# Peptides against a protein of PDB entry 2YKT: the designs that were tried, part 1

No score or structure here was measured in a lab: all are predicted.

Target 1, 231 residues: chain A of PDB entry 2YKT
Amino acid sequence: SRSEEMHRLTENVYKTIMEQFNPSLRNFIAMGKNYEKALAGVTYAAKGYFDALVKMGELASESQGSKELGDVLFQMAEVHRQIQNQLEEMLKSFHNELLTQLEQKVELDSRYLSAALKKYQTEQRSKGDALDKCQAELKKLRKKSQGSKNPQKYSDKELQYIDAISNKQGELENYVSDGYKTALTEERRRFCFLVEKQCAVAKNSAAYHSKGKELLAQKLPLWQQACADPS
Positions, changes and structure headers below are counted from each chain's first letter, unless a header gives other numbers.
Peptide ipSAE was made for these designs. It is ipSAE averaged over its two directions, with the distance scale d0 held at 1.0 Angstrom where the peptide's residues are scored. Compare it between designs on one protein only; published cut-offs may not apply.
A fold fails the geometry check if it doesn't show the stated peptide or something in it is severely misdrawn.

## One batch from the design tools (peptide)

Design b1_p8_1 (made by RFdiffusion4)
Fold by OpenDDE base, seed 1:
Structure b1_p8_1 (fold): chain B 231 residues (1-231), chain A 8 residues (1-8)
Amino acid sequence: as target 1 above (231 residues)
Amino acid sequence: PSNDWTPS
């Protein structure tokens, strides 16, 4: 029946969230944490490299013939520092605005979805059972009427059961339909949440790349000419 | 149980 099919679809939405979406999201979070760790490692290694570059700049500044190149090397290190600061802001957002929030949501979701599905199933079954009961009673009544010498005695009750069945069928269909819409909304909200949090990360990532591009575009021509100028 | 997935 229409209601049975819709019921099946509703349950499948909840099952898909619990069995496919949530495990995949947990994996996504885990991969994100790994990515964060790797980026932190890169950041640390880069710091060591550019600290060593500063040392080279110090030596140039102490030399008799390469003093001006010391300033160039210091500027290179400073630009890196500024880019690194922007990266750290991106990582902070990545952790706080994406990973932490997703983890909080997914941690609670198994219990929530189980309860939501159970509530739906309980009410759906209750309505279904009530409908089945009315249908069964109508069948019994009709059998009794067919065997009776006075079938008119049962006519009013038959009409009452027919009306009750019609109403209960409509209520069941509406309930299951609403249940399906609710389930789809639950699914959509989860994807929307992911998209919105990923957008926050994307904004910070864009800022990081833009800042790096701007700083390097500004300074690189100056650095390139430094060795061509006579001392 | 409750779990609000509305973006903050």
Scores: peptide ipSAE 0.288, ipTM 0.888, DockQ to the pose 0.801
Fold by OpenDDE base, seed 4:
Structure b1_p8_1 (fold): chain B 231 residues (1-231), chain A 8 residues (1-8)
Amino acid sequence: as target 1 above (231 residues)
Amino acid sequence: PSNDWTPS
């Protein structure tokens, strides 16, 4: 029946969230943590590289003929420091605004979805059973009427069951329809949450890239000219 | 139980 088909679709939405979306989201979080760790590793490795660059700048500053190049090397290291500060802010946001929040949501979601599905199933079954009971009683009544010498005795009761069946069928269809819409809304909310959190990450990433571009664009012409000037 | 997936 239409109601049975829609019931199956409703259950399948909940099952898809529980068995496909949530496990995939857990994997996404795990991959995010790996990515965060790798970026932190890059930051640490970069610090060592630019600390070594500072050492080269110190040597230039101690020389008689290359003192001004020491300042250039120090500026290069300082620009890197500023870029790294922006990266650290981005990583902090990535952790706090994306990973932590998704982890909290997915951890609670198994119990929530199980309860939601169970509630829906219980009420759907209750309405279905009530409908089946009325249909069975009508069938019994009709059998009694066919064997009776006075079938008119059962006519009012037959009409009552027919009306009850019609009403219960409508209630069941409406309930299942609303259940399906609710399930689809639950699924959509989860995807929307993910999209919006990724938008926050994208904004922070853009800020990091913009800051780096601006700082380097400002200083690079100066650094490129440094060796053209006589000592 | 509840689990709010509305973006903050």
Scores: peptide ipSAE 0.290, ipTM 0.889, DockQ to the pose 0.795
Fold by OpenDDE base, seed 3:
Structure b1_p8_1 (fold): chain B 231 residues (1-231), chain A 8 residues (1-8)
Amino acid sequence: as target 1 above (231 residues)
Amino acid sequence: PSNDWTPS
């Protein structure tokens, strides 16, 4: 029946969220944490490299013939420091605004969805059972009428059961339909939440890349000319 | 139980 099909669809939506979306989201969070750790590692390693570059700049500054190259090396290290600062800010946002929030949501979701599905199933079954009971009573009444010398005695009751069945069928269909819409809305909300949080990350990432591009574009031509100048 | 997935 239409109601049975929609009921199956509704349950499948909840199952998909619980069994596919949420586990995948947990994995996404785990991969995000790994990515964050790796980037933090890059930042730390980069600090050591550019600190060493500063040391080379100091040596150049102490030389008689390469003093100006010392300034170039210092500028290179400084630009990198600024780029890394932007990366650190991006990572903070990535952690606090994406990973933490997703983790909080997914942690609570199993209990919530289980309760929501159970509530839906209980009410759906209740309405279905009430319909079945009414149909069974009508069938009993019709059997009694067929065995009676006066079938007209049961006509009013038969009409009442027919009306009750029609009403209960309609109520069941409406309930299941609303249940399906609710389930789809729950699914959509979760994807929308992910998309919006990822958009925030994308904006922060764009800012990081833009800053790096701007700083390097400004300085690189100057640095490239440094060795062409007479000492 | 409740769980709000509306973006902040």
Scores: peptide ipSAE 0.289, ipTM 0.889, DockQ to the pose 0.815
Fold by OpenDDE base, seed 5:
Structure b1_p8_1 (fold): chain B 231 residues (1-231), chain A 8 residues (1-8)
Amino acid sequence: as target 1 above (231 residues)
Amino acid sequence: PSNDWTPS
């Protein structure tokens, strides 16, 4: 029946969230943690490289013929420091606004979804059983009427059962329909949450890239001229 | 149990 099909679809939505979405999200979080660790590693390694560049700048500053190039090398290292500061802020956001929040949500979700599905199933079954019972009683009544010398005696009661069945059928259909909408909404909310949190991180990442580009664009022409202009 | 996935 239409109701049975919609019921199956509803259960499948919950099943898909629990068995596909949530495990995939856990994997996504794990991959995010790996990415965070790698970026932190890059930051640390870069510090060593640019600290060494500062040392080269110190040597230039001590020379008679290359003193001004020392300042250039220091500026290069300083720009890197500013870029790295922005990266660190991005990483904090990545951890706190994306990974931590997703982890908290997915950790609680198994119990929540199980309870939600169980509640739906229990009520759906209850309404279905009540309908089946009413249909069975009508069938029994009709059998009695067929064997009776006075079938008209049962006519009013038959009409009452027919009305009851119609009402219960409608209630079941409405309940299952609402259940399906609810399940789809639950699924959509999870994806929307992911998208929103990813957007926040993306904005912070864009800020990091923009800051780096701006700083380098401002200084690079000066640095490129340094060897051509010894003054 | 509850688990709010409503976007902030």
Scores: peptide ipSAE 0.288, ipTM 0.889, DockQ to the pose 0.948

Design b1_p8_1_s1 (made by RFdiffusion4, then SolubleMPNN; from b1_p8_1 with N3V S8K)
Fold by OpenDDE base, seed 3:
Structure b1_p8_1_s1 (fold): chain B 231 residues (1-231), chain A 8 residues (1-8)
Amino acid sequence: as target 1 above (231 residues)
Amino acid sequence: PSVDWTPK
């Protein structure tokens, strides 16, 4: 029946969230934490590299013929420092605004969804059972009427059961329909939340890349000319 | 239990 099909669809939405979305989201969070750790590692390693570059700059500054190249090397290290600062800010946002928030939500969601599904199932079954009962009573009444010498005696009750069945059928269909819409809304909310959080990350990432691009674009021509200029 | 998935 239409109601049975829609009921199955409704249950499948909840099951998909609980069994597919939430586990996948947990994995996404885990992968995010790994990514964060790797980037932090890159930042640390980069610091060592550019500290060593500064040392080379110091040596150039102490030389007789390469003093100006010392300044170039220092500038290179400084630009890197600024870029890394932007990366660190991005990572903080990535952790606090995405990973932590997703982790908090997904941890609580299993219990919430289980309760929501059970509530829906209980009410759906209750309405279904009530409908079945009315249908069974009508069937019993019709059997009694067929065996009676006065079938007209049962006509009013028959009409009452027919009306009750019609009403209960309609109520069941409406309830299941609303349940399906609710389930789809719950699913959409979760995806929308993820999308919006990723948008925030993307904005921060764009800012990081923009800052790096502008700093390097400004300085790189100067650095490229440094060796062509006489000391 | 309740979980708010309202986008921010």
Scores: peptide ipSAE 0.118, ipTM 0.803, DockQ to the pose 0.920
Fold by OpenDDE base, seed 4:
Structure b1_p8_1_s1 (fold): chain B 231 residues (1-231), chain A 8 residues (1-8)
Amino acid sequence: as target 1 above (231 residues)
Amino acid sequence: PSVDWTPK
């Protein structure tokens, strides 16, 4: 029946969220944490590299013929520091605005979805059972009427069951339909949340890249000219 | 328990 098919579809939506989406989201969070850790590692490694560059700048500053190149090397390290600060801000946002929030939601979602599905199933079954009961009673009544010498005795009761069946069928169909819409909405909300959080990450990433580009574009011509100038 | 997935 139409109601049975829609019921199956509704259950499948909940099952898909619970068995496919949520596990995949947990994996996504795990991969995000790994990515964060790797970026933190890059930050640490970069610090060591540019600290060493500063040391080279110090040596240049102590030389008789390369003093001005010391300033260039210091500027290179300083630009890196500024870029790194922007990266750290991005990472904080990545952690707090994406990973933490997703982790909190996905952890609670299993219980929520299980309860929601169970509630739906219970009510759907209740309505279905009530319908089946009315149908069974009508069938019994018709059998009695066929065996009776006075079938008219059962006519009013038959009409009552027919009306009850019609009403219960309609109620069941409406309930299942609403259930399906609700389930689809729940699924969509989760995807939309993910998209919006990824948009925030993208904005922060863009800011990081823009800042780096601007700083380097400003200084690079100066650094390139440094060796052309006579000492 | 309810989980709000409203995008923020």
Scores: peptide ipSAE 0.146, ipTM 0.809, DockQ to the pose 0.862
Fold by OpenDDE base, seed 1:
Structure b1_p8_1_s1 (fold): chain B 231 residues (1-231), chain A 8 residues (1-8)
Amino acid sequence: as target 1 above (231 residues)
Amino acid sequence: PSVDWTPK
């Protein structure tokens, strides 16, 4: 029946969220944590490299013929420090605004969705059972009427059951339809939340890349000419 | 606009 099909669709939405979306999201979070760890590792390694570059700059500054190059090397290291600071800010946002929030929600969602599905199923079954009961009673009544010498005796009751069946059928269909819409809304909400959090991360990432590009574009021409006219 | 995905 139409209501049965809609019921199956509704249940499938909840099952898809619980069995596909949520596990996939947990994996996404795990992969995000791995990515964060790797980026933190890059930041740490970069610090060591540019600290060593500063040491080279110190040596240049102490030399008789390369003093000005010391300043260049220091500037290179300083620009990198600023870029890395932006990366650290991005990582902080990545952790706090994406990973932590997703983790909190996904951990609670299993219980929530289970309860929501059970509530829906209970009410759907209740309405379905009530409908089935009325249909069964009507069938029983019709059998009695068919075997009776006075079928008119059952006419009023038959009309009552027909009316009840019609009403209960309509109520069931409406309930299941609303249930389906609710389930789809729940699914959409979860995807939208993910998209919104990723947008925040993207903005922070854009800021990081922009800062790096700006700083390097400003300084690189100066650094490139440093050896052209040695004093 | 923020999307609410807080489990109830």
Scores: peptide ipSAE 0.310, ipTM 0.835, DockQ to the pose 0.174
Fold by OpenDDE base, seed 5:
Structure b1_p8_1_s1 (fold): chain B 231 residues (1-231), chain A 8 residues (1-8)
Amino acid sequence: as target 1 above (231 residues)
Amino acid sequence: PSVDWTPK
């Protein structure tokens, strides 16, 4: 029946969230943590590299013929430091605004979804059983009427059951329909939450890239000319 | 138990 098919679809939405979405989201969080760790590692390794560059700048500053190049090397290292500071801010947001929040929600979601599905199933079954009971009683009544010498005795009661069946059928269909819409809304809310949190991270990432581009664009022309200028 | 997935 239409109601049975819609009921099946409703259950499948909840199952898809529980069995596909949530496990995939946990994996996404895990991959995010790995990515965060790698970026933190890059930051640390970069510090060592640019500290070594500063040392080269110190040597240039001590030389008779390359003193001005020392300042250039120091500026290169300083610009990198500022870029890395922006990266660290991005990573903090990535951790606090995306990973932590998703982790908290996904861990609680299993119990919530199980309870929601169970509640829906219980009420759906209750309405279905009540409908089936009325249909069965109508069949019994009709059987009695056919065997009776006075069928008219049962006519009013038959009409009452027909009306009750019609009302219960409509109620069941509406309940299942609303249940399906609710389930789809629950699924959409989870995806929307992920998208919005990822957008926040993307904005912070854009700020990091923009700052880096601006700093380098400002200084790079000066650095490129440093060797052309006589001491 | 409840989980708020409301977009913010």
Scores: peptide ipSAE 0.170, ipTM 0.821, DockQ to the pose 0.940

Design b1_p8_1_s2 (made by RFdiffusion4, then SolubleMPNN; from b1_p8_1, 3 letters changed)
Fold by OpenDDE base, seed 1:
Structure b1_p8_1_s2 (fold): chain B 231 residues (1-231), chain A 8 residues (1-8)
Amino acid sequence: as target 1 above (231 residues)
Amino acid sequence: PFVDWTPK
């Protein structure tokens, strides 16, 4: 029946969230943590590299013929420092605004969804059982009427059952329909949340890339000419 | 328990 099909669809939505979305999200979070760790490693390694660059700049500054190149090397290291600071801010946001929040939500979501599904199933079954009971009673009544010498005595009761069945059928259909809409809304809300959090990360990443591009674009021409213009 | 996934 229509209501049965919609009921199956509703259950499938909840099942998909619990068995597909949530496990996938947990994996996503795990991969995010791995990515964060790797980026932290990059930051640490980069610090060592550019600290060493500063040392080279110090040596240039102590030289007789390469003093100005020392300043260039220092500037290169400083620009990197600024870029790395921006990266660290991005990583902080990545952790606090994405990973932590997703982890907290997904951890609690299984219990929530199970309860929501159970509540829906209980009420759906209750309405279904009530409908089935009325249908069964109508069937019994009709059998009695067919075997009776006075079928007309059952007419009013038959009409009452027909009306009750119609009403209960409508109520069941409406309930299941609403349940389906609710389930779809729950699913959509989760995806929307993920998208919005990723947008925040993207904005921070854009800021990081923009800052780096601007700083390098400003200084690179100066650095490129440093060797061409010996002092 | 309730989990709020309301978008920002």
Scores: peptide ipSAE 0.124, ipTM 0.804, DockQ to the pose 0.915
Fold by OpenDDE base, seed 2:
Structure b1_p8_1_s2 (fold): chain B 231 residues (1-231), chain A 8 residues (1-8)
Amino acid sequence: as target 1 above (231 residues)
Amino acid sequence: PFVDWTPK
């Protein structure tokens, strides 16, 4: 029946969220944590590299013929420091605005969804059972009427059951339909949340990239000409 | 239990 099919679809939505979306989201979070760790590692490694570059700059500054190149090397290291600061800010956002929030939600979501599904199933079954009962009673009544010398005796009661069945059928269909819409909304809101949180991270990432581009665009021409201008 | 997935 239409109601049975829609009921199946509704249950499948909840099942998909619980068995596909949530596990995938957990994996996404795990991969995000790995990514964060790797980027933190880059930060640490980069610091060592550019600290060593500063040392080279110090040596240049101590030389008689390469003093100005010392300043260039210092500037290179400083620009890197500023870029790295932006990366760290991006990572903080990545962790706090995306990963942590998703982790908290997905942890609680299993219980929420289970309860929601159970509630839906219970009410759906209740309405279905009530409908079945009325149908069964009508069938019994009709059998009695067929065997009776006065079938008209049962006509009013038959009408009552017919009306009840019609009403209960409609109610069941509406309930299941609403349930399906609700389930789809639950699914969509989860994806939307993910998208919006990812957008927030993307904005912070853009700031990192923009800062790097800006700083390098400003300084790189100066650095490139440094050796051409001996002093 | 309730989890608010409303996008922010």
Scores: peptide ipSAE 0.124, ipTM 0.804, DockQ to the pose 0.899
Fold by OpenDDE base, seed 4:
Structure b1_p8_1_s2 (fold): chain B 231 residues (1-231), chain A 8 residues (1-8)
Amino acid sequence: as target 1 above (231 residues)
Amino acid sequence: PFVDWTPK
């Protein structure tokens, strides 16, 4: 029946969220944490590299013939520092605005969805059982009427059952329909949330890349000419 | 329990 099919669809939506989406999201969060850790590692390694570059700049500054190149090397390290600051801001946002929030939600979502599904199933079954009962009673009544010498005796009761069945069928269909819409909305909301959070991440990432590009574009021409200029 | 998945 239409109601049965829609019921199956409704259950499948909840099951898909619980068995596919949520586990995948947990994995996504885990991969995000790994990515964050790797970026932190890059940051640390880069610090060591550019600290060493500063040391080279100090040596240049102490020389008689390469003193101005010391300033160039210091500027290179300073640009890195600024880029690093931007990266750290991006990472903080990545952690706080994406990973933490998703983790909190997904941990609670299993219980929520389970309860929601159970509630739906219980009510759906209740309505279905009531309908089935009425249908069964009508069938019994019809059999009794067919065997009776006075079938008209049962006519009013038959009409009552028919009406009851019609009403219960309608109620069941409406309930299941609403349930399906609700389930789809729940699914869509989760995807939309993820998309919007990723947009925020993308924005922050763009800011990081832009800052780096701007700083380097500003200074690189100066650095490139440094060796051509006499001391 | 309730989880709010309202987008940002």
Scores: peptide ipSAE 0.119, ipTM 0.804, DockQ to the pose 0.901
Fold by OpenDDE base, seed 3:
Formats: sequence, structure tokens, C-alpha cells
Structure b1_p8_1_s2 (fold): chain B 231 residues (1-231), chain A 8 residues (1-8)
Amino acid sequence: as target 1 above (231 residues)
Amino acid sequence: PFVDWTPK
């Protein structure tokens, strides 16, 4: 029946969230943490590299013939420092505004969804059982009427059961329909949340890249000319 | 239990 099909669809939505979305989200969070750790590692390693570059700049500054190149090397290291600072800010936001929030939500969501599904199932079953009972009673009444010498005696009761069945069928269909819409809404809002949080990450990433691009675009021509200029 | 998934 239509109601049975919609009921199955409704249950499948909840099951998909609990069995597919939430586990996948946990994995997403785990992969995010790995990515964060790797980027932090890059930042640390880069510090050592550019500190060593500063040392080379110091040596140039101490020379008689290459003093101006010392400033170039220092500028290169400084630009890197600024870029890395921007990266660290992005990572902080990535951790606090995305990963932590997703982790908190996914931990609580299993209980919430389980309870929501159980509530729906209980009410759906209750309405279904009530309908089945009315149908069974009507069948019994009709059987009794067929064996009676006065079938008209049961006509009013028959009409009452028919009306009750019609009403209960309608209520069941409406309930299941609303349940399905609710389930789809629950699914959608979880995806929307993920999308919006990822948009925030994208904005922060764009800011990081823009800052780096601007700094390098400003300085790189100067650095490229440094060796061509006589002391 | 309740979990708010409203986008922010």
C-alpha cells in the first residue's frame, strides 16, 4: 500500500543517517585531524628551513661584497613567516569551528535519531494496529450478519466500522507522509550544516592564499633583480 | 536528547 511504502521510505531515511551519514562524518573528522596534523608538521619543518635561511642572510650581511643580498634573504624569510602565521590562523579556525563542532554533534546524534525513529515507529504501529482492529471487527460483523435471519440488525454498526476504517486509513497516511517529510528535513539540515561549515573553511583558505599571493607578488620582482644590481 | 544542526 501507499502508506506501507512511505513507511519504509521514512525508516530508510533515518537508517541512512545513522548507518551511512554519521559514520562517514566520523571518518571525515578523522581525516580532517590527520590533515591538520600534517599541516602543523609542515609549519614546524618550514620554521627550521627559514631559520637556516636567516643564518645565510646574516653571513651575507657580514660580507663586504654581498651585504645587500642579506636584506633580500631576510625579506624572504619574513614573507614566509607572515604566510605561515596566516596558515596557523586558518588551522585554528579549521579545528575550532569545523572539526570540534562536528565531533560534538555526531556524538550526540545517534541517541537523538534513535529516539526519533522509535517514536515514529511506535506511533505508526499504534495507528496501524487500530486500523487492523477495525477491519477485523468489520469482518466478524459481516460474518455474523450472514448467519443471521435479520441482517438489517447489523447495518448501523457496519456503517460505523466503514467510517472508522476510512478515517483511520486517512490518519495513518497523513502521519506517515508527515513523518517522511520530517525525516528528509533532518537529513537535509545535516548536509546543509556541513556545507556551510566547509564554506567557512574555504573562505579562510582563500584569505590565506590571497595574503601569500600579495606578499610574494610585491617582493619577488625585487628579489629577482638583486643579483643584477652592482654593489 | 537533541542535536541542533542549524547552519551557522
Scores: peptide ipSAE 0.110, ipTM 0.799, DockQ to the pose 0.896

